Peptides against a protein of PDB entry 3B8E. Designs and how they scored, part 232

Target 1, 230 residues: chain A of PDB entry 3B8E
Amino acid sequence: PFLIFIIANIPLPLGTVTILCIDLGTDMVPAISLAYEQAESDIMKRQPRNPKTDKLVNEQLISMAYGQIGMIQALGGFFTYFVILAENGFLPIHLLGLRVNWDDRWINDVEDSYGQQWTYEQRKIVEFTCHTPFFVTIVVVQWADLVICKTRRNSVFQQGMKNKILIFGLFEETALAAFLSYCPGMGVALRMYPLKPTWWFCAFPYSLLIFVYDEVRKLIIRRRPGGWVE

## One batch from the design tools (peptide; made by RFdiffusion4, then SolubleMPNN)

Design b2_p29_7_s4 (from b2_p29_7, 21 letters changed)
Fold by OpenDDE base, seed 5:
Structure b2_p29_7_s4 (fold): chain B 230 residues (1-230), chain A 29 residues (1-29)
Amino acid sequence: as target 1 above (230 residues)
Amino acid sequence: SELEELVKRVLLEEAEKRLKRALEIAAKL
């Protein structure tokens, strides 16, 4: 998100506070839950292959999978960001290069895509209105991430939701997202303005995409062990 | 604040690492 903010010179889609809330609030319990996840049944039944070569390959595969998932998460967040700005009169193409004028306190006549002029205060309200939905989008996509990370090879449907800590993590991150989104005073304290409940659903296609991606990946690994997808 | 700049720098470095990994993956696909 921050790289795109710099490269595209768009208004900041995600604030530092929201990032801290993700890293410390929403990711901590899920990460702990994954550490206590029951070992995949097929990993325990397999005789130890050559421990040095298999460990390196497995670490690379995990790193690649998490990298791709992280990109899908970012895309989901940016999608929500662009939709909200478009609903407020700023089409995605108009946002390119707008940051300099957007962040200037002395410019009170920044035009939207329809020729409406926006004051600095109005622009910052819209910007901060994007922070909460971006955060919520990340949380909703993380639901999928947590579920798929439960297994490396087996389908989620085969492994099931056995880890109670994982389930607790899903509730905790959702409760935190709801608290930050709807608690009075969060707009002033954290620059997170209230979110329309409908925006929670904007991330669902991306969560589904992650599930489909992971299930397809796992299916390929199961059918072609040692293939290029590994 | 210095803290905001530090956080931005750390986030930028992490984003660059993730982007580099993503590009390496994309190059292998």
Scores: peptide ipSAE 0.000, ipTM 0.224, DockQ to the pose 0.030
Fold by OpenDDE base, seed 1:
Structure b2_p29_7_s4 (fold): chain B 230 residues (1-230), chain A 29 residues (1-29)
Amino acid sequence: as target 1 above (230 residues)
Amino acid sequence: SELEELVKRVLLEEAEKRLKRALEIAAKL
């Protein structure tokens, strides 16, 4: 997210406090819970032929999985960010390069895509309005990601939700998201303004698409073992 | 299994890195 912010020079989609809440609140418990998840039976039964090389391959595979999850989360967050700003009159194309003028407190006539002028204060309000939905979107995407990551080949329906710690983690991150979104004073304290309940559903289609894609991928792998999709 | 221990170690290391980063961010606030 921060890299896209720098490269595209768009208004800041995530505050430092929001990043902190993601790192401490939403990612830690799920990550720990995955450490206690039973590895897929086929992976666990495979004796390492060469402990050194197979260890490196496994570390690379784990690193790639975490990298992919992070990318999916970022995409979901940015989707929500662009939707919110578009609803407030700022189309995605108009946001490119806008940061310099956006952050300048002396410019009080920044125009949106429809010619409406925005004061500095108004711009900061809409910017901070993105923080909470972005955070919530990350949580909602994490639901799908965590469920998908339980298995590489088996369907979620076949493996089931056996890890109670994972389930607890999902509830914990959701409760934290609700607290940060609706607790009075969070807008002032954390720059996380109250979220309209409808925004919780903004990421659901995205999460569903990822889930369906992964299930289809796994189905293809099961039907064609050794294919390029693997 | 050795694989399970490896997965646990990697996940814990990543969690520790994230925690450290979060603490650094918190210290700057």
Scores: peptide ipSAE 0.021, ipTM 0.262, DockQ to the pose 0.030; fails the geometry check
Fold by OpenDDE base, seed 3:
Structure b2_p29_7_s4 (fold): chain B 230 residues (1-230), chain A 29 residues (1-29)
Amino acid sequence: as target 1 above (230 residues)
Amino acid sequence: SELEELVKRVLLEEAEKRLKRALEIAAKL
């Protein structure tokens, strides 16, 4: 998100503090839960593999999986961001290069795509309105990611939701998202205005797509062990 | 800057508490 903000010179889609909340608050507990589940599954099923080659393969697979999932999360967040700005009169094409004028406190007549003038305060309200649904979109996509990462080869339906740590992580992420979205004072502290409940559902198609993609991937791995999809 | 530092501290403290709880739950499983 931050790289696209710099490159495209668009209004800030997600605050730096909210990014830190994601990295520290939502990603850490799930990552630990997955590390424990992987350690437990590897202890029970694997003969001692060569620790150097298998760590490298595992680190590459993890890095590729997290990289791909992170890209899908970012795309989902940006989609939500562009929809909200478009609903407020700012089409995606008009946002390119707008940051300089958008962040200037002395310019109170920034025009939207329809010729409506926006004050600095109005623009900042719209910007902060985008932060919350962007964050929530990431959390909702992370639900799918966590469920997916629980199993490398088996379907989620075969292992079930037996990992209490994973369930706790999902609950914690959801509780954090709800707290940041609806707690009084978060608009001032984190620049996150309250989210309309309807925006929670905007991320569900992306979560479903990730889930379907991974189940198909796992199905291919089960049917063709040693294929290029591994 | 002060607010950002305060938020960072609160987030770090909460992350540490959550990590500790997650580890405790993991140890009981």
Scores: peptide ipSAE 0.000, ipTM 0.209, DockQ to the pose 0.385
Fold by OpenDDE base, seed 4:
Structure b2_p29_7_s4 (fold): chain B 230 residues (1-230), chain A 29 residues (1-29)
Amino acid sequence: as target 1 above (230 residues)
Amino acid sequence: SELEELVKRVLLEEAEKRLKRALEIAAKL
């Protein structure tokens, strides 16, 4: 998110504190839970890798986790961000390069895509209105990400949801998301304004897409062992 | 600002605890 913020020079879609809440609050418990996940049957059949060289989360697992999962999370968040801004009169194309004027408190006549002028305060309200849905979108997408990370080749339906810690992690991150979204004072403390409950569902298509994509990927791996998709 | 700092401190403390725990678990694995 921050890289796109810099490159596209758009208004900040997600605050640094909120990013910290994701990294420390939502990602850590699930990540720990994955360490206790029962090894996939195909992984167990491989000779135990040298614990010194292979115990570090397989570079492939890291690359999948940070590369593919992170990109889909970002896409989901940005989708929600662009939808909210578009509903408030700022089309995605208009946001390009707008950051400089957006963040200037002395400019109170920033025009939206329809020629409406926005004060600094109004713009910041809209910006902070995006933070909560973006965060919630990330959490909802993380549900799928955590589930897909349980297995490399097997379907989630084959591996099952046996890890109680993972399930707990899913509930914890959801509870945290609800707390940050609806607790009084979060708008001031974290610049996360209250979220309409309907926005929770905005991320579900992306979670489903990730799930379907991963199942298809796994299906391809099963059909073509040793392919580049592995 | 004071509330933000408090929240940041709490989050950092929790992060440190969790990180420490994760490292301890990782060291035992």
Scores: peptide ipSAE 0.000, ipTM 0.228, DockQ to the pose 0.139; fails the geometry check

Design b2_p29_8_s1 (from b2_p29_8, 27 letters changed)
Fold by OpenDDE base, seed 1:
Structure b2_p29_8_s1 (fold): chain B 230 residues (1-230), chain A 29 residues (1-29)
Amino acid sequence: as target 1 above (230 residues)
Amino acid sequence: DELEKARKELEEKLKKIRELAEKLIEELS
């Protein structure tokens, strides 16, 4: 996310507080859940034919899969960011290169895509309004990620949500998202302003995309055991 | 090995969290 922010010179989609909340609230519980998840018995039972090469390949594949999921999460967050800014009059094309003027406190006449002038304070409110939905989007996308991470080969429909830690993680991150989004004072304390309930739905296509991606991946693995996708 | 990886990832995340917390303290001060 930060790389896109720097390259595109767009207003900051995520604040430090939001990033901290993501890392603390959404990443820790999944990591703990994964640590307690019994690796699917089938992967552990197969003695690596070559312990050095097969482990390395598996590690690389897992790393790539996580990288791809992370990219989908980031895309979901940015999508939500662009939707919110567009609803406030800032089209994505107009945001390119706007950062310098956006962050300048002395410029109180930054125009949106429709010629409406925005004060510094108004711009910062809109910016901070994007932080919460971006966070929420990451949480909603992580629902899919958490459910997916439970299974390497089996469909979610086959194993179900039996891990209590996983379920707890889903509730915890959702509760945190709701708290940060709607609790009075969060705008002042954490610069996270309340979001419209409709913005929760911006993440759903990306959650679905992750589910579809993983189900397709698992389907390929099941059809071609020992292939490059394992 | 997977547990060790998860631990390493957790350690890296914790390190990042500490760095972000320090930045947060600086921003809130």
Scores: peptide ipSAE 0.018, ipTM 0.402, DockQ to the pose 0.023; fails the geometry check
Fold by OpenDDE base, seed 4:
Structure b2_p29_8_s1 (fold): chain B 230 residues (1-230), chain A 29 residues (1-29)
Amino acid sequence: as target 1 above (230 residues)
Amino acid sequence: DELEKARKELEEKLKKIRELAEKLIEELS
C-alpha cells in the first residue's frame, strides 16, 4: 500500500496505525498458528524425499503461494479504497498525482472528479475514512487466508478446523477490526473513522477468490502429485 | 521443517512489529 502510495502519488490509503494493527493483530497470530499447526494428514503420509532439494522447492512454492495471496489481499484493499473515494467524488483516475495537492494545507480548493472543491480538512476526513475500510478489508480477506493456511494438499473440508489458535486468530482480528472501526474516539486517536457496516462485505468477493484459488491449487496438487504447484 | 519456517516467519514479523511500534510512538508523541 505504501509503495503504491508513492508510485502512483495517490492519497495515503493506509496509515501507520493500520499497518501496525495488521502486523500485530492479523499477521502475528497466523504465524503462531502455523508454528503450532498439526502436520497435515497428507504430509504425514508422504514418503521421505530428498530433504535438501525438496525443502527448497517447498519453500519456494509456499513463498509463491503466499505472495499471490498477498497480491489478492492488496487488490482487495485498494478496491475498497477506490470505491470509498469514488463514493466521495474522487474517481481512481483523478487520484493519480493528486497527493501533492491533497496533502497541501494551503490548498483548500482541490477539485474532485465532479468539480466539487474540498478543503484540506475535508480531504483529510475522507483520507482517514479510507484507512478503516482498507484495514477491515484486509482482515476479511485474511479470514480466507487463515483458513487455507491449514493445508497444502487437502481441502479445508477434508482437514477440518482443528487448530484452536487459528480459530482464536480469526476472532481476535475480527474483534480488533470491530473495535477500531466502531469504538468512539478512534477517529481522533488513530485516524480511523467509523465504518459503515456494509463495507465489511466489500472484501467478501476477494475472500472467496482466495478460497477458490487455494482450493483449485490444492486440487491440482492432488491430481498431479509432484507438479510445480505443489 | 514447517515449524522451523513458521518460527522464522514469526521472528521476522516480531521484528517488523517492533519497528512499526517505534514509529507509531514517534508519530503519536
Scores: peptide ipSAE 0.018, ipTM 0.369, DockQ to the pose 0.023; fails the geometry check
Fold by OpenDDE base, seed 3:
Structure b2_p29_8_s1 (fold): chain B 230 residues (1-230), chain A 29 residues (1-29)
Amino acid sequence: as target 1 above (230 residues)
Amino acid sequence: DELEKARKELEEKLKKIRELAEKLIEELS
């Protein structure tokens, strides 16, 4: 998300505080939960044929898979960001290069896509309005990511949701997202304005996409052991 | 153990990316 912000010079879609909340609040507990998850019985029984090459290949493949999931998360967040800005009169094409004028407190006549002038304060409200749904989108997509990380080869439906720590992590990150989104004072303290409950559902297609992607990947791995997808 | 290691590496990379993003946001703010 941040790379696109720099390259496109668009208004900041995700604040620093929100990033900290993701790092400390939403990623840590799920990460711990996965450490306690029992390895797949098939992984534990299979000795690596070549410890050096097989380990490196596996690490690269896993890193690539998670990198792809991260890109899908970012795309979901940016989609939500652009929709909200468009609803407020700023079409994506007009956001390109707007950052300099957007962040200048002395410019109070920045025009939207429809010629409406926006003060600095109004622009910042819209910016902060985007932070919350971007964050929520990341959390919702992380639900899928956490669930798929339970297994390398087995389907989520086969492994089940037996890890109580993982389930707790999912509820914790959801509760944190709800708290940050709707608790009074969070708009001032964290620059996260409340969002409509309907915005929680805008991320679901991306979560579903991740689930489908991972299930297909796992299916391919199961059908073609030792293929490029492993 | 390999999955755990790969996960830890990914988490470390994500952490670094986020830290860089925060620094960049601070520089741009």
Scores: peptide ipSAE 0.000, ipTM 0.249, DockQ to the pose 0.019; fails the geometry check
Fold by OpenDDE base, seed 2:
Structure b2_p29_8_s1 (fold): chain B 230 residues (1-230), chain A 29 residues (1-29)
Amino acid sequence: as target 1 above (230 residues)
Amino acid sequence: DELEKARKELEEKLKKIRELAEKLIEELS
């Protein structure tokens, strides 16, 4: 996400505080949950036919899967960011290269896509308005990721949500997202302005995409045991 | 080994979190 921000020179979609909240609040419990589930799944793993090759392939595939899921999460966040900015008059094309003028406190006449001039304060309010939805989008997409990670080979629909740690992680992330989004003073303290309930739905297509992606991946693994997707 | 890798990944994430927290403290101070 930060690389796209630098390359595209767009206004900051995700603040430092939101990055910290993601790293500390949303990634820790999922990582713990995954560690426990991996330990449980490893107990159930049949001895790999070839421990060296199967382990290496599995590690590479897991790394690729997490990288792809992370990319989908980032895309979801950026989508939400662009939707909010577009609703405030800044179309995505207009945001390209706008960062320099956007962050300049002395420029109070930055024009949106419709010719409306925005003061520095107004621009920063819109920027900070994007931080919370971006964060929430990542949390909602992580719901799908957590549910997917529960099962390496089986469909989520077959094993159900029996892992108490996973459920706890989902509730914790949701509670954190709700707290950061709606608690009075978070706009001042964390520069995370309240989230409109409608923005929660911006993440759902990407959550669904992750579910579909993982189910397709699992389907491919089941159909081609020993293939590169394992 | 996967637990160790997950632990290492967690440690790396914790390290990044600590670095980010330190940067935040530096930015807030």
Scores: peptide ipSAE 0.011, ipTM 0.291, DockQ to the pose 0.022; fails the geometry check

Design b2_p29_8_s2 (from b2_p29_8, 26 letters changed)
Fold by OpenDDE base, seed 4:
Structure b2_p29_8_s2 (fold): chain B 230 residues (1-230), chain A 29 residues (1-29)
Amino acid sequence: as target 1 above (230 residues)
Amino acid sequence: SELEEALRELEEKLKEIREEAKKKIEELS
């Protein structure tokens, strides 16, 4: 998000505090959960035919998958961001290069895509309105990520949801997202304005994408054991 | 390559789903 903010010169879709909440609040417990699940699942993993080569290949596949999942997560967040801004009159194309004028408090007549003029304060309100949905989108997409990461080869349907720590992690990040989204004062304290509950659904297609992506990946791995999956 | 092909197909399908979801959210908002 921050890199895209710099590169595209668009209004900041995610605040620093929100980023910290993701990193420290939402990712920590899931990371621990994944560590436990990894240890548990390793007992069920087939011994690699060639321990050196097959482990490296598997690690590369996992790293690639996580990278791709991360990109899908980011796209989900940005989608939500662009939808909200578009609903407020700022089409995605119009946002390109707008940052300089957007962040200038002395410019109170920044035009949206429809010619409506926005004061600095109004622009900041809409910017901060985007922070919460972006965060929530990431959290919702992370649900799928956490669920799929519990196993490397088996389908989620085969493995089931037995890791209590994972379930706790999902609950925690969801609760945190709800707290940050709806608790009074978060707009002032964290630059996260309240979110309409319907916006939680905006992330579901991306969660589904991640889920299906991983299931397909796992299916290919099962069909081609020891092969590289591209 | 097989994964990439599958992902491309899924991405196209999910674009449609995403647009539908967007419309539903707009209607409910």
Scores: peptide ipSAE 0.000, ipTM 0.178, DockQ to the pose 0.016
Fold by OpenDDE base, seed 5:
Order: C-alpha cells, then sequence, then structure tokens
Structure b2_p29_8_s2 (fold): chain B 230 residues (1-230), chain A 29 residues (1-29)
C-alpha cells in the first residue's frame, strides 16, 4: 500500500496506525500459526532427503507464495479504496497525482471528477473513511490466508481446521477489525471512521480468489512434485 | 509512538527519493 501511494501520488489509503494493527494484530497470528502447522499427511510417507537443500527450497517457495498472496491482498485493499473514493466523487483516474493538492491544507477547492470542490477537512474525512475499510479488506482477505496457512501441499479440505491457533487468529483479527471499525472515538484516536457493514463483503471476492489460487497451487504441487510453483 | 514516527520518517525519505527520480527523468526528457 505504501509503495503504491508513493508511486501513484494518490491520497494515502492506509494510515500508520492501521499498518501497526496489521503487523501486530493480524500478521503475527499467521506467523505463529506456521510454527504450529500440522504435519501434512504426505510428509510421513516420504523418505528422508537432504535437509539443508530441502529447507532452502521450502523457504523460497513459502516466500514466493506469500508474496503472491500479498499482491492479491493489496489489490483487494485498493479496490475497496477506489470504490469508496468513487462513491464520493473521485474516480480512480482523477486520483493519480492528486496527493500534492490533497494534502495541502491551504488548498480548499480541490475538485472531484464532477467539478465539486472539497475543502481540506472534507478531503481528510474521505481519506480517513478509506482507512477502516482498507484494513477490514485486508482482514477479510487474511481469513483465506489463515485457512491456507495450515497446509503447504494438501488441500484445506483434506486436513480440516484442527489448528486452534489458526481458528483463534480468525476470531482475533475479526474482533479487532470490528472494534476499530465501530468503537466510538476511533475516528479521532486512530483516524479510522466507522465502516458500513456492507463493506465487509467488498473483499470477499479477493478472499475467495486467494483461496482458489492456493488450492490450485497445491494441486499443481501434488501433481508435479519439485516444481517451481511450490 | 516511536514506530509511527519511524514510519513517518520513512515516508518522507521515500517521498524525497521519488522527487529526485522525477527530476532525473525531467532532465533526460
Amino acid sequence: as target 1 above (230 residues)
Amino acid sequence: SELEEALRELEEKLKEIREEAKKKIEELS
């Protein structure tokens, strides 16, 4: 999110506080969950291989998979961001390069895509309105991520949801998202304005996409052991 | 918080890098 913000010169879609919440409240649980990942059913059937080489390969494969998931998460977040801004009169194409004027407190006549002028305060309200749903989008997408973290090769449908840490993570991040979205004072304290409940569903297609992507990836790995997609 | 401040500083540094890159592109155009 931060890199796209800098490259595109768009209004900041995700505040520093929300980044902290993601890091501490959301990303930590998957990391812990990986440490307690249940052994896959096929691991016990394999003969011992070179542990040094296999470890290195596994680390690379995990890194690539999470990198791809991260890209899908970012796309989901930005989709939600652009939808909210479009509903407020700022079309995506109009946001490109707008940051300089957007962040200038002395400019109170920034025009939207329809010629409506926005004061600095009005713009900041819209910006902060985007922070919460962007965060929530990441959380919803991470539901799929947490589910898929339990397995590297096997389908989640084969192993089920026996990892209590993953289950806890799903509830924790959802509860955190609900708290940040609806608790009074979050708009002032964290610059996260209340989220309409309908926005929780905006990320579902991307969550599903991650889930499908991972299942397809795992299917390919099972069919082609040692392939580059692992 | 210290982390928020660090992130803000990083944002400012990255902004500077972007502006420098923009200037270089303009010089080459």
Scores: peptide ipSAE 0.000, ipTM 0.218, DockQ to the pose 0.014
Fold by OpenDDE base, seed 2:
Structure b2_p29_8_s2 (fold): chain B 230 residues (1-230), chain A 29 residues (1-29)
Amino acid sequence: as target 1 above (230 residues)
Amino acid sequence: SELEEALRELEEKLKEIREEAKKKIEELS
């Protein structure tokens, strides 16, 4: 996921400490919850499959939890990042290759897409303004991803929210996001400026699209078992 | 270049942490 930052050479949308908080604080508990819930659901609903197939299912679940969810989260975060920067005058195409000049403290005349000049301090303020919404977007998107991953083939509406561990994980992530976003001193300690409540909703359209996509995917899998869409 | 190197090191560390977490989850499952 961070290859995009290196390849595109764009301003850093997420601080290193925030990345560590995501990996250690938000991803671990939900991933464990998903591994347990799917193992239970697949074991309970399917005849005892060959031990090799159960191991394969667990490996696939772990791969989805740490691979696919992480990629979708990153995409959601990047979406929010680009929206915020675009609202501040930096269009995505203009951000390509801008990092070198962006991070140079001696350049105080970096132009946005509309010709407005930005000082180093102003650029860092807008960069740090992106960190909190990026993190919160990841958490909000993760809500959708976790709910989606709860079931492999069944609709979320059919399975319901029965896993207490998942609910606890969602609560923990939300509490962490709220703490990092609104606790005094986080702007200095983590370079995460306070988040306007409206930015919590920025990820909702994206989360909705993920839900719709996954429900359509599951519908296709149910209609065509063994297809490449699985 | 220094930032790219730092990002690469961070990516490698994160990859290692994820792999260790996967192994622990596999052991617990």
Scores: peptide ipSAE 0.000, ipTM 0.217, DockQ to the pose 0.039
Fold by OpenDDE base, seed 3:
Structure b2_p29_8_s2 (fold): chain B 230 residues (1-230), chain A 29 residues (1-29)
Amino acid sequence: as target 1 above (230 residues)
Amino acid sequence: SELEEALRELEEKLKEIREEAKKKIEELS
C-alpha cells in the first residue's frame, strides 16, 4: 500500500500507525498458531533429500505464496479506498498527483471530480474515513490467509479447524478490528473513523478469491507432486 | 535502537488494546 502511495502520489490510504497495527497486531498471533500446528503427515514422513536445497526451495516457495497473497490483500484494500473516495466525489484518475495539494493545509479549495471544493479539514475527514475500511478489508482477507496457512498440501476441509490457537487468532483480529472501528477516541488516536457495517462485507469476495486460489493450488500440488507450483 | 524502542512501545500499546477489546467482547457476550 505504501509503495503505491509513493508512486502514484495519491492521498494516503492507510496510516503508518494502522500499518503497524496490521503487522504487529494481526499477524503475530496467527504466526504463533502456525508454529504449534502439527506438520502435515506427509511432510513429517518425507525426509528432505537435500536439507540445504530443499529448505531453501521451500522457503522461496512460501515467500512467493505469501507475496502473492499480500498483493491480493493490497488490491482489496485499494479497491475499497477508491470506492469510498469515488462516493465522496474523487474519481481514481483525479487522485493521481493530488497528494501535494491534498496535504497542503493552506489550500482550502481542492476540487473534486465534480467541481466541488474541499477544505483541508474536509479532505482529512474523507482520508481518515478510508483508513478504517482499508484496515477492515485487510483483516477480512487475513481470515482466509489464516485458514489456508494451516496446511501446505492438504485441503482445509481435510485438516479441519481443530487448532484452538488459530481460532482464537481469528476472533482476536476481528475483535481488534471492531474495537478500532467503533470505540470512541480511535478516530483521534489512530485516524480511524467509524465504519458502516456494510463495508465489512466488501472484502468477502477477496477472501473467497484467496481461499479458492489456495485450494486450487493445493489440489494441483496433490495431483502433481514435485511440480513447479509447490 | 530508537526504532526498536518505538516498536516495543507500540507492541505494548497493541497488547493493551487487545486486552481491552477482549474484555468488551466478554461483556457483550
Scores: peptide ipSAE 0.000, ipTM 0.244, DockQ to the pose 0.078; fails the geometry check

